# Designs tried in a protein design run: peptides against a protein of PDB entry 3J47. Part 136

Target 1, 121 residues: chain A of PDB entry 3J47
Amino acid sequence: IRLTNQLKSLKGLQSKLKDVVEYLDKVINKELPINHTILGKLQDVFNLLPNLGTPDDDEIDVENHDRINISNNLQKALTVKTNDELMVIYISNLVRSIIAFDDLIENKIQNKKIQEQRVKD
Target 2, 69 residues: chain B of PDB entry 3J47
Amino acid sequence: YEEKEESNLAATKSMVKIAEQYSKRIEEEKELTEEELKTRYVGRQDPKKHLSETADETLENNIVSVLTA

## One batch from the design tools (peptide; made by RFdiffusion4, then SolubleMPNN)

Design b2_p28_4_s4
Fold by OpenDDE base, seed 3:
Structure b2_p28_4_s4 (fold): chain B 121 residues (1-121), chain C 69 residues (1-69), chain A 28 residues (1-28)
Amino acid sequence: as target 1 above (121 residues)
Amino acid sequence: as target 2 above (69 residues)
Amino acid sequence: LDKLLEELQKKAKEKSKELLDKLKELLK
């Protein structure tokens, strides 16, 4: 469900971006006037979204490495943080698995002890 | 799309909360493991089951956190 | 954070290995 929603949001963003590009191309070709209101809102969205839309800025501004997956360029820096968080989650899952195994082992030992007591009786 | 975006935003906020909860859950898991260790020494009583259940809950929460990240 | 994660990972790995060894012993 969550992954599907994320994918849907990403697809929606992609479609919107495509529409913007198409609109910009039409404006460049003087086929349509610039809709200033839509462009302004889109610019606001782009300003709020970590710089997703500029393909050419290869320079991942290294400084904000610490914050989670907002957008691809920031997401590269955020991917490091996300990887760290995922690693923490992985370690936690591993620890939980270990505890569960310890409990299973103890249960098995107890069962064996019960069986040995039954045989002695 | 909007519902999914809202869900993703909520999930991201939940992730921050989950990170805090994760630290707490790790501590809870340690406490449970200590109780299991104590139960190994004390024999057959109920704390072991509770510890196992809490460990399982902690694991589940971590899995949900991974799925949310 | 990386160091803390590494230490945590090491501890988890050690515990996991110990649990695996105990499980193997119980299966024998």
Scores: peptide ipSAE 0.433, ipTM 0.847, DockQ to the pose 0.009; fails the geometry check
Fold by OpenDDE base, seed 5:
Structure b2_p28_4_s4 (fold): chain B 121 residues (1-121), chain C 69 residues (1-69), chain A 28 residues (1-28)
Amino acid sequence: as target 1 above (121 residues)
Amino acid sequence: as target 2 above (69 residues)
Amino acid sequence: LDKLLEELQKKAKEKSKELLDKLKELLK
C-alpha cells in the first residue's frame, strides 16, 4: 500500500512537473503571464514531497537503499533547491509588485496635485 | 540516472547564480525606493522616476529568472 | 487624501523592506 501510494504520488508529481515545465515554456514564449497560483501550488507540492519521502525506518535491504537513498537524498536536495529558487522568484516578484504599486500611488498623488492646480487657475 | 543527475546539478548551479543576481537586483530596487522617498520630500520628480525605472528593471530581471528556473 | 496616500506609500516601503530582509535571511 505505501509503495503504491508513493509510486502514485511520484507519478502525480512527475505529471505536475511536466505540466509546470510546459507552463514555464509558454511563459518564456510570452504566451501566458506568470500565474502566482500555479507557483503556490507547485511550492505546496514540493513542501509535501519531503513529508511523503520520509520512509518510516522499516527493515528493507541496505544495498539498494544506499543508491535509492542517495538518489532520494539527491532528489530531495534538488527539490529543496528548486523550492528555494521558486521562493526567491516569488519574493522578487512580490517586491517588484510593491515597488510598482508605490510608483502608481506617487503618480496618483502627482495627478491629483495637477488637477488641484487646474481648479485654482 | 546519471544524465538526470548532471542536468539537475547544472540546474541547481544556475539557480544559485540566479539567486545571487536576484539579491543584487533587490539592492538596486531598494536604492530606487530611497530615491523615490527623497524625491517625495524634495518635490523633485526626476529621482522618483529613476527609482521607478530601476524597480521595474529589477522586477523584469526577477521574472526572467523565474522563467529560466 | 494626500496624507492617506503618503501613509500608504510608507506602508508599502516598509513591506518591501521586510520582504527584502526575509529574502536575505533565506539566502543565508
Scores: peptide ipSAE 0.430, ipTM 0.844, DockQ to the pose 0.013; fails the geometry check
Fold by OpenDDE base, seed 4:
Structure b2_p28_4_s4 (fold): chain B 121 residues (1-121), chain C 69 residues (1-69), chain A 28 residues (1-28)
Amino acid sequence: as target 1 above (121 residues)
Amino acid sequence: as target 2 above (69 residues)
Amino acid sequence: LDKLLEELQKKAKEKSKELLDKLKELLK
């Protein structure tokens, strides 16, 4: 179960990365405006990601480097978007937890009232 | 590569949809919370229970969304 | 405690809404 969930998450990430690539391609083609906010968040994600990529010296043409950088920026943007989504989910869970806690408190109060009534009886 | 790009676009669209669904769930949760507040004031157990259940369902859906995201 | 919880719930809902709105804005 846990491994399957991880695989599913990885697939989702892969899909998101692909979406980012497509978005970037559309931006490159000037079909869509560059979302600066997404770019900024992506930059933040990249800054948080340890640069594990040893740039192996292979002369990848500057254009390919730019494309790879753009792709990386897009992936980063998607990662940021994913992070934002995760944050939303987290907040939602927090809200739900708070609501559940409120209900528990109410239940406790009710139980206490019931117990007090039983003692008076 | 193109297939991957298409998949990513689809995933992004799915994420947008999830965000919208989340927004709706949050609004529903607010409504339920208001009902709980009203119910607390009125002392009616049933509306509170219903609100709690709906809140729990909303939480579960969010958790599932996180896990699927 | 009930008042505190209510306030907490209100704050949580507000934050959640804000986050959602931000997400929607980013997705536009």
Scores: peptide ipSAE 0.438, ipTM 0.843, DockQ to the pose 0.019; fails the geometry check
Fold by OpenDDE base, seed 2:
Structure b2_p28_4_s4 (fold): chain B 121 residues (1-121), chain C 69 residues (1-69), chain A 28 residues (1-28)
Amino acid sequence: as target 1 above (121 residues)
Amino acid sequence: as target 2 above (69 residues)
Amino acid sequence: LDKLLEELQKKAKEKSKELLDKLKELLK
């Protein structure tokens, strides 16, 4: 479900970007007037995206967005943060697995003891 | 798309909360391990079971966190 | 966070090793 939703969001974003590119190409070719509303929304989206053109802005946005690989430069720092978070989750899962395994071992030891007692009786 | 965006936003908020909860979950897991160790020494089935259950819950939460990340 | 993760990994490895040893003992 979550992965599917992420894929759907990415597909939606990709489709929207494609539509924007197609629109921009039509405007460049003078086939359509510049849709100021779409362009404004796109500009807003780009402004919300980490500024890829200025490494300093990318660093600030990357620190703020350390979690989500949304845009390439911000995505790098976000990728680092995401990797750190994933690493923490991985370690936590590993620890849980170890605890569960320890409990399983203990249960097996107890079962063996019970069986040994039954054989002695 | 909107549902996914909401899910991603919720996931992001959940990730922040998960980071905080992660520290707590790690501690809970440690406590479970200690209880399991104690239960193993005491031979009391109940503390061991509780430790196992808490460890499982901690694992599940970590899995959910990974799936959200 | 990295330090905490490293410590957690170390503990996990130690526990995993201990668990493996216990499992081996149970298999004997």
Scores: peptide ipSAE 0.450, ipTM 0.856, DockQ to the pose 0.009; fails the geometry check

Design b2_p28_5_s2
Fold by OpenDDE base, seed 4:
Structure b2_p28_5_s2 (fold): chain B 121 residues (1-121), chain C 69 residues (1-69), chain A 28 residues (1-28)
Amino acid sequence: as target 1 above (121 residues)
Amino acid sequence: as target 2 above (69 residues)
Amino acid sequence: DLLEKLKKLSKEAVEKLNELLKKLLEKL
């Protein structure tokens, strides 16, 4: 469910971005008048997008590392962090799976012992 | 779209919390393993069960964390 | 640092679990 919603949102964002690009191209080509409202919203989106152009701000705000990669550079840093988090989660899941498996084996052994005792009685 | 945006925002906030909880979950898993080990020696089903349950909870939380990441 | 600590803890948990599994197998 969550992944599906995220995917849907991403697809929606991608579609919207495409529409904006197409709109901007039409405006540049003087095919359509400038819609100031759409442009303003787009500008707001771009301003919220981490600066794609300056590689030099190595100060990856540790707080922004935890946030979804909104822009390619910040997105890369956030992707690295996301990958690290995913790795941690993966390892944790593996460990838990192993623990659960161990418990299952132990339960099986106990059940076998109980059955053997019942056969002796 | 809006529901998903809200979900993504919630997920992002959850990731920070997940990182903190992850360390705790690992500790819970260790406790389960210790209880299971003790149960093997003592034959006490209850500690073993508790360990198993804690491990399962830890797994579930990790899965939720992965789904939110 | 935190990730490494987590990895270490996870490894220790797996090792303990494996030990428990071995003990269980010996009882079968």
Scores: peptide ipSAE 0.426, ipTM 0.849, DockQ to the pose 0.008; fails the geometry check
Fold by OpenDDE base, seed 5:
Structure b2_p28_5_s2 (fold): chain B 121 residues (1-121), chain C 69 residues (1-69), chain A 28 residues (1-28)
Amino acid sequence: as target 1 above (121 residues)
Amino acid sequence: as target 2 above (69 residues)
Amino acid sequence: DLLEKLKKLSKEAVEKLNELLKKLLEKL
C-alpha cells in the first residue's frame, strides 16, 4: 500500500514535470507566458503531496552542470520552499486556532462563574 | 532560462520575506498568550481579551498570507 | 486541566512553526 501510494505520487509528479517541461518549451517558443501556469501546476503538485518536501531529500546532486538540471533543481528548491512556507502558514493558523479556542474556553468558564454567582445572589 | 531563473529567485526572496513576517507574527501571538496566562492569574479580563485579539489578528494575517501565496 | 493542555499544545505548535521557518530561511 505505501509503496503503491509512493509510486502513484511519483507518477503524478512525473506527469506534472512533463507538463511543466512542455509549458517551458511553449514559453521558449513564445507561445505562452512563462511563470503562472508552471507555478500553479507546481503548487497543485505540492497541494497533492505536501509531505514530499521533507528536508531529508537534500541530495540535490549539484554536480550536473547541465542548465536543465540546475533549472530543475531550482524549481525543486522553489517548490520545497513554497511547501515549507505553506507548512509554516498552516502551523501558524493551527496555533492561532488553538489560542482562540483557549480564549473561548476561558470565556465560557468566566460566564459559568458569573451565572453561579447570580444564582447565589 | 536566465529570465526564468531570475523570476524564480525573486519569488524565492519574496517567500523569505513572507516567512520572516510570519515569524514576527508568531512571536506577537506568543506574547499575547503570555499576557493571557498572566491575566488568568491576576483575574483581569482585559489582558486576556487583548491576547485573544492579537492571536486572531495573527491568524487573519496568516490566512491572508496563504491566500496571497 | 483542559486549558493547560491546550496552552501546552499551542506553545508546542508555535515552537514547531518557528523551527520550520528557520529551516526554510536556511535553505534560502
Scores: peptide ipSAE 0.387, ipTM 0.831, DockQ to the pose 0.015; fails the geometry check
Fold by OpenDDE base, seed 3:
Formats: structure tokens, sequence, C-alpha cells
Structure b2_p28_5_s2 (fold): chain B 121 residues (1-121), chain C 69 residues (1-69), chain A 28 residues (1-28)
């Protein structure tokens, strides 16, 4: 369910981005007049996107390094943090699985003991 | 799309909370393991079951965290 | 650091599980 929703959101975003690119290409080619409203909304979206495109090294404020993969450079730093978080979650899941497995084994042993006792009675 | 975005935002907030609770969950897992150990020594079924249940809950929470992450 | 801590905890959990398994095998 969650992955499906994420995929749907990404597909929707991809479609919108494609439409925007196609529109921009038509505007550049002077095939269509500049729709100021669409451009304004797009500009707002880009302004809300943390600096995706400028590779300038310096002002990747280290502060947001920990949060989710929105924008490529900030997203890369955020990707590292997200990767670390995912790793923590993965290890935690592994530990839980091990504990659950241990419990399962112990339950099986107990069941075996109960069966052995029932055979003696 | 909007519902999914809202769900993702909620999930992100949940991740922060999960990170805070992660240390607690690790401790809970340890407690369960200790209870299992005690149950193995004492032969009492109930503590062992409780430990197993807590481990399962911890696992489920981690899975939800991974899915959120 | 956090990852290393988590790895350590996981290792400890595995070791405890293995010990419990060994004890179980000895009782069989």
Amino acid sequence: as target 1 above (121 residues)
Amino acid sequence: as target 2 above (69 residues)
Amino acid sequence: DLLEKLKKLSKEAVEKLNELLKKLLEKL
C-alpha cells in the first residue's frame, strides 16, 4: 500500500514535470505564449525545492543534512542521513527478528516438553 | 496523490518520533530477551510469551519505520 | 556512531540467541 502510494505520487510528479518541460520547450520555440500563471506556480515549486541544481560547494548548510531526500545536493546529504536511519531501522528489524526467532525456538522446545510429558501420562 | 503526500508527511513525523523511541524499543527488546532467558531458567511460560510479544511489537515498529523511511 | 552502536546491539542479540539455542540443544 505505502509503496504503491509513493509510486503513484512519483508518477504524478513525473507527468507534471514532463508537461512543464514540454510547455517550456514550446515557449522557448515561440510556439506558445508564456503563460505567466503556470510559470509563477512553477517558480513557486522551484523556490520550495531546496537548491537542487546549483553545485556550488559552500553553502550546503550542514544543518538539514539529517532530513529526507527532497533536493539533489541537500537531498544527497539528506540521503546520507536517510540511509543512516534506514540502516538503524534495518538493524533494529534484524534484532527483532532474532528475538522473535529465539522465542519461536523456545516455544517449540516447550511444546516438545509438553508432548513428552503427555506421552508419559 | 494528495492523500499519499499527506501520508508521507505523517510518516516523516512518525520517523522522528520513531528515532526518539528507538532507544526505548531497543531497551524493551533487551528486556524481552532477559525475560526469555529468565523463562528458560524458571520454566515459566508466561514471561516467555510476554517477551515474544514485545519482540514482535518491536519488530513491527521497526518495519513500520522502514516503510516510513 | 549510531550505526556502530546498532551493530553492536545486534551482535549482542545474536550472541544471546545463539547461547539460548545452545542451551536448548543441550536439553534435547
Scores: peptide ipSAE 0.405, ipTM 0.842, DockQ to the pose 0.008; fails the geometry check
Fold by OpenDDE base, seed 1:
Structure b2_p28_5_s2 (fold): chain B 121 residues (1-121), chain C 69 residues (1-69), chain A 28 residues (1-28)
Amino acid sequence: as target 1 above (121 residues)
Amino acid sequence: as target 2 above (69 residues)
Amino acid sequence: DLLEKLKKLSKEAVEKLNELLKKLLEKL
């Protein structure tokens, strides 16, 4: 299971890297705005990889000046940032759902109390 | 390359702004939940309803943000 | 009891969200 997940994550990363390269080629050709397609593909990778834990603080050492590595590091950083944003949004939705559920429970308790009072009258 | 870096920097700054807005929405939701807690202690229904409505609005905004992200 | 558990869970979720936001802000 763990090895299969790692292999799947690696394949997903490889596919995304390929997609980023294709996107960069399309951007060079002025066909698509840079940010939206990369973001969408990153989202797709994250939706396919629910077990991508909190993006590990793998300090991608920016030291290697190879222009290709800088673009990949930036895209990876944007991917991580997009994942963090999606995670924050997910947690916020969960919190709101919990609050809404609390309100429903309280409303139900109040309705039950009103019904019990009506039966006593 | 430079244009892409500038676009990525702008996107990153936009994401920070979204994160700040999200944190503010969470704080607003927390304040409403505290008001509901107070209302539950006081037995007043109105503050609790207002908190529920604001929590729902905050949830809707987050869902829309997820759908638009 | 259930409501207290729900409140605790909500609080933990908000705290985690704030922590994630802080981490995001540190990276920008």
Scores: peptide ipSAE 0.375, ipTM 0.831, DockQ to the pose 0.016; fails the geometry check

Design b2_p28_6_s2
Fold by OpenDDE base, seed 2:
Structure b2_p28_6_s2 (fold): chain B 121 residues (1-121), chain C 69 residues (1-69), chain A 28 residues (1-28)
Amino acid sequence: as target 1 above (121 residues)
Amino acid sequence: as target 2 above (69 residues)
Amino acid sequence: SEELKKLLEELEKLVAERDKQNQAALAA
């Protein structure tokens, strides 16, 4: 269910991104005015995409730097924020797992001690 | 897509709240770790169990947060 | 971000300490 929902969201995002790209191309060509609502929705989509924060940002071509910068900067900032949140969640899960493991080890040690005591009795 | 967008928006708002809660949960987890350390030295099984339970709860909350993200 | 990094570092220290304790317990 969750994976299916994620896939559906990804497909939807992909379709929306395509639409946004098409819209942006039309705006660049002065065929349509800038639709702020689409930009807002795109920002929302980027905020929902935690995968943007993996710093393999090496290959984002430096060239389209100037005017796309504000929207891209906001999207990037939102992506970074989402990545940070995801990292926090991941770390928290890791810590919980470690705590659980520690408890398991302690329980195992206690069980071993109990068994040793039973053998001595 | 629209329903998912709305859900994602709600999740994002929840994520901000979760981030705050996460900081608190991290602190709780640290406290549990200290208690676990203390419990190991004192040999008191009950404090260790409590620490484990709190750690599990913190983990569960984090998992739920990831799932909602 | 810096606050998050600090929290992460603290968590890493705790994890490392727990791992050390677990290793000691396993060796005993």
Scores: peptide ipSAE 0.398, ipTM 0.848, DockQ to the pose 0.011; fails the geometry check
Fold by OpenDDE base, seed 3:
Structure b2_p28_6_s2 (fold): chain B 121 residues (1-121), chain C 69 residues (1-69), chain A 28 residues (1-28)
Amino acid sequence: as target 1 above (121 residues)
Amino acid sequence: as target 2 above (69 residues)
Amino acid sequence: SEELKKLLEELEKLVAERDKQNQAALAA
């Protein structure tokens, strides 16, 4: 459910971005006047979004490193954090799987011992 | 979209909680491992079973955490 | 990152120990 909602939100954002691009293209082509309200909202969105296009590695505000970066540069740093988190989760899952496997092996050994005892009786 | 956004926000908050829970789960997993070691030597099925169950629960929680991350 | 690595190393050690025990149990 959460992942689906996140995906839906991302799709919605993508659609909105597409609409904005289309709108901007129409404005550039002088087909539509510049809607200042839409541009203002878009600017607000861009201000909230980590700078996707600026290669300036330096403005990666180290403080925002902890927050899930929706946008690419901050997203890269956040992606690293997310990757680390995913790695931790992966390793934890692996450990759990190994434990479960160990238990399975033990159960099999016990079953084998029980069978051997039954054959001796 | 709004419901999803709210869900994402909740998920983000949950991730912080998950990080804390993860540390706890690691400790629980260690405890289970110790119990498995002890149970393997003592030959008592009960501690081993409990360890296995706790390990499974820890795994499930980690999987859920990955899915929510 | 370093703390995570240490945790991973500890977990790896525990897993290795469990694997060793499991192998011993399987051989028995």
Scores: peptide ipSAE 0.403, ipTM 0.845, DockQ to the pose 0.009; fails the geometry check
Fold by OpenDDE base, seed 4:
Structure b2_p28_6_s2 (fold): chain B 121 residues (1-121), chain C 69 residues (1-69), chain A 28 residues (1-28)
Amino acid sequence: as target 1 above (121 residues)
Amino acid sequence: as target 2 above (69 residues)
Amino acid sequence: SEELKKLLEELEKLVAERDKQNQAALAA
């Protein structure tokens, strides 16, 4: 189920990206105005899919880089935000693991003390 | 596709909420660690246990956050 | 990212202190 949903999401995102590219081409050609709603939806999709490899900055032609840099900066900012959230989750898991390890060590120490007391007795 | 987009939007909002909860959980974990240190010196097992439980709860919440992510 | 690093550093210090206490308790 989860994998199927992810695949469906990827397919949907791919289709949407294609539509956005087509739309952007029309906007560049001054055939259509910039549709903020489509851009917003695209941003939402990108925010939901942090692993969608931002097309390597290298293949996007430098001239489109400035305006695409603003939209990419917003997408990058959203991607950065998602990455930050993932980092926080990772750090939290690490911290919990460390605390659990500390508790394990303390339990072992207590068990040793109990055993030593039993031997003295 | 529209349903999935809505689900993804909801998931993103949930992630923001999880981040806020995570900050709170980190603080709870720190408190437990301090109590464990105090318990080790004072020989009071109860504060140590409470700290361990809080740390475990923080870990569980983080794991749930990772799974939802 | 910097805030997260600081938090990690603090946690590492706490773990190190707990380890020290555990070693002392084991040696007693």
Scores: peptide ipSAE 0.375, ipTM 0.841, DockQ to the pose 0.009; fails the geometry check
Fold by OpenDDE base, seed 1:
Structure b2_p28_6_s2 (fold): chain B 121 residues (1-121), chain C 69 residues (1-69), chain A 28 residues (1-28)
Amino acid sequence: as target 1 above (121 residues)
Amino acid sequence: as target 2 above (69 residues)
Amino acid sequence: SEELKKLLEELEKLVAERDKQNQAALAA
C-alpha cells in the first residue's frame, strides 16, 4: 500500500513535471503566457521531493533568465528546505530507533537476570 | 492538479507544524531516555517500561510524520 | 541543520550512557 502510494505520487509528480515542461516550452515559444500558478505548484512539488535533480541549464535568453533564475533559486531554496525537513525526520526516526534498541537491550538484560535467578533457586 | 497544489500547501503548513512538534517530540524522547536511565538506576521495572512506551510513541509519531512528509 | 546536529549529538550521548548502564547490568 505505502509503496503503491509512493509510486502513484511519483507518477503524479512526473506527469505534473511533464506538463510544466510542456507549458514552459509553450511559453518560451510565445504560444502561451507564463502561468504563475503552475510555477507555484512546481515549487510545491520540489519542496515535497528534495532530491529531484536540477533541470539542465538550457540556454534561456538573459531577460527570461532572471525570472527563471529567480524561479530556479526559489526552487533550489525550497529543495534545500525540503532536504532539511527530511533530515530532521530521518534523525528523529534514527533517535527513536536507538531508544527502542536501548529498551530492547534492557529487556534482554532483565530477562537474563530473571533466568539467572531461576537457576539459583 | 489544483487539488494536489492545495494538498501540497496543506502539507507544507503541516510540515512547519511537524517541525515544531518534532522539536517537542525530540525533547520528549530525551526525557523518556533520561527517565529510563533514572529507572535503571532506581531498579524499578515499571517506570522503565513507561519510558520505553513513551519513546515508542514518539518514534511512531516521527515515522508517521516521515510517511506524511 | 546545526541545531539538529547538536540534538543528534545529545541523543548519541544519552544512547551511549544507556549502553554503559546496560553493560554494567549485564556484568552484574
Scores: peptide ipSAE 0.381, ipTM 0.839, DockQ to the pose 0.009

Design b2_p28_6_s4
Fold by OpenDDE base, seed 1:
Structure b2_p28_6_s4 (fold): chain B 121 residues (1-121), chain C 69 residues (1-69), chain A 28 residues (1-28)
Amino acid sequence: as target 1 above (121 residues)
Amino acid sequence: as target 2 above (69 residues)
Amino acid sequence: DEELKKLLEELQKLIEEKKKENLKKLEE
């Protein structure tokens, strides 16, 4: 069940990412006008998605800088929020891993106690 | 485009809700860990198993939340 | 943003507490 849910979520994410990439490619190719609303939502989504690999796409043109800076600040704030959400998810996963580890340790301790009892018998 | 925007807005709202649910799930995991501790002292295997299962469920839910985010 | 940060801090604290508990269990 867990693995299936993970796979389903991953597939959903992959599909969504593919759609985003396709949209971005269309925008880059000027096949579609920059839909500010979609871009804003995409930014919201990206801000909801922690920094995956920063491609060093350094070279995007300076001129749209101010609106892009407000959008980047909002996107940065949204990215921070997204990073925070991803961090929360990451932390939660860590907590679960720690709990699972604790259970493993406890099982090991119990097994050791059982073995010690068997040696005494 | 508009449908995608609406979907993204809905997804964002869902993510906020998921974050709240996640906080609640973390508290549930903590309770389970306390039950494991209690189970170690009491020697009752059942509470410990239940705690482990709940922790796993919480982890799974978090992973699903991350993947859906 | 502030609420999300608070939530993150709370989660981090919980993780640290669990890590401490695990460490204690390992020492037993």
Scores: peptide ipSAE 0.427, ipTM 0.842, DockQ to the pose 0.013; fails the geometry check
Fold by OpenDDE base, seed 2:
Structure b2_p28_6_s4 (fold): chain B 121 residues (1-121), chain C 69 residues (1-69), chain A 28 residues (1-28)
Amino acid sequence: as target 1 above (121 residues)
Amino acid sequence: as target 2 above (69 residues)
Amino acid sequence: DEELKKLLEELQKLIEEKKKENLKKLEE
């Protein structure tokens, strides 16, 4: 169920990205004005999906001209920010896990001491 | 798809809030660690338990944040 | 971004300190 939902979400994202690319192509061709709402939504998606900026997707045409670079740069910046946020969350989880482990060890040590005292008495 | 986009937007807003609360959570984790250290020295089980509980709460919040992200 | 990086660095430091403490406790 969870994996299926993730796959569905990924497919949906892929479709949306395709739509955005198609829209961007139309904007480049001056067929449509730049839709700031679509760009904002795309940014939001990138902010929500930190790993969308994996270098494999960065192989998308670095060569295309200056103005597209600003939107891509903003998307990249948002992706970086999201990656940083995810990294913070990950590290926080690790810290919590380690704290919980420390508590477990201490509890085990205490239990061992209590048992040793009971055997000596 | 639209519902998911809305959920993602809500998640993004939640992530901003999480980022703001993150510093507080880190401090809570530090406090828990300090309390564990103090409890280890004082031998009182209660402070240690409290530290463990706070660490667990912080972990749960992070997990919820990851699930929302 | 820089503030977030600092937070991450601090958290990483805390994790490493706790790992070291846990290792010490395991050896006891």
Scores: peptide ipSAE 0.420, ipTM 0.847, DockQ to the pose 0.012; fails the geometry check
Fold by OpenDDE base, seed 5:
Structure b2_p28_6_s4 (fold): chain B 121 residues (1-121), chain C 69 residues (1-69), chain A 28 residues (1-28)
Amino acid sequence: as target 1 above (121 residues)
Amino acid sequence: as target 2 above (69 residues)
Amino acid sequence: DEELKKLLEELQKLIEEKKKENLKKLEE
């Protein structure tokens, strides 16, 4: 049952990754706008991936354990890398949002000054 | 397995490149913000607007980079 | 991983600085 669930999850992840790649290609080609909801779902999947890779301590044989550990370590490393990339993207978006907000504030201040000048005239 | 590893390696290299580009964009954004501050003191609207536009472009590029990542 | 982490830290710092600036502008 667990192996089947893992396989199903892996297949689901593979399908999702394929969909993401296809979506990204479309975004690169400007065929589709950036969908934040898709990104959020992708983030959720990646955040859940480390949780899916938690080796439950069940007695699986030592030789498979090393290969599985290497695969899990590689997968974990890839997951960490993906998370780091997502974090960078998230931070970048926050920075851009803040800059945009600063510009809005400045525009508002300028508008206020213009209104004050008009009232004095 | 090997093909997947190669694909992951390529993706990782792409991510590193994106990170470098992101760092550069952040620096550009900082410069624009400083110009906006200076423009606010000088009372010139145009430099501040330009800085804001550049910051927005930087954000957009980061979003695109994240999406492509 | 460490290099990426450093980059993230720098970005976070920049974000916080911009937030602080925006707060100051809002108070004016």
Scores: peptide ipSAE 0.434, ipTM 0.845, DockQ to the pose 0.014; fails the geometry check
Fold by OpenDDE base, seed 4:
Structure b2_p28_6_s4 (fold): chain B 121 residues (1-121), chain C 69 residues (1-69), chain A 28 residues (1-28)
Amino acid sequence: as target 1 above (121 residues)
Amino acid sequence: as target 2 above (69 residues)
Amino acid sequence: DEELKKLLEELQKLIEEKKKENLKKLEE
């Protein structure tokens, strides 16, 4: 169930991303006016897309001019915020994994002590 | 699509709330680890188990948050 | 952004502390 829901969510995201790309292409081609709602949804989707890239590669070619920069800056800021949220979630998962590992080690130590006690008995 | 946008907006607000909950869960995990250390020294299995369970719950909540994000 | 960064730093510190504890448990 959980894996199926994740796959469904991923497929839904992929479809939405495709629609967003198609919409952005139409906006770039001046075929459609900039729909702020779609752009906001795209920003939300981009913010939901973990930049799987190393956080240090700041070299997104910021070459494109001023006005696109504000929308891109907001989108970038939203993307950064989402990346930060994803990073927090990742770190949290790491912490939980370490705790689970500590518990496993402790259980192993306890089991070893129980076995040593049984051999003495 | 509109439902997904509303869901994404709600998800972003939920993510902020999740980040706050995550910070709280990290604190709960620290407490659990300290109890585990104490339990290892005191030999009381119950506090260690409770700490492990709290850490697992914190991990599960983070995983659910990642999946919801 | 700064608040989130601080939260991340705190979480990282917690992870490092737990790793150190696990290392001690393994040596034990």
Scores: peptide ipSAE 0.419, ipTM 0.845, DockQ to the pose 0.012; fails the geometry check

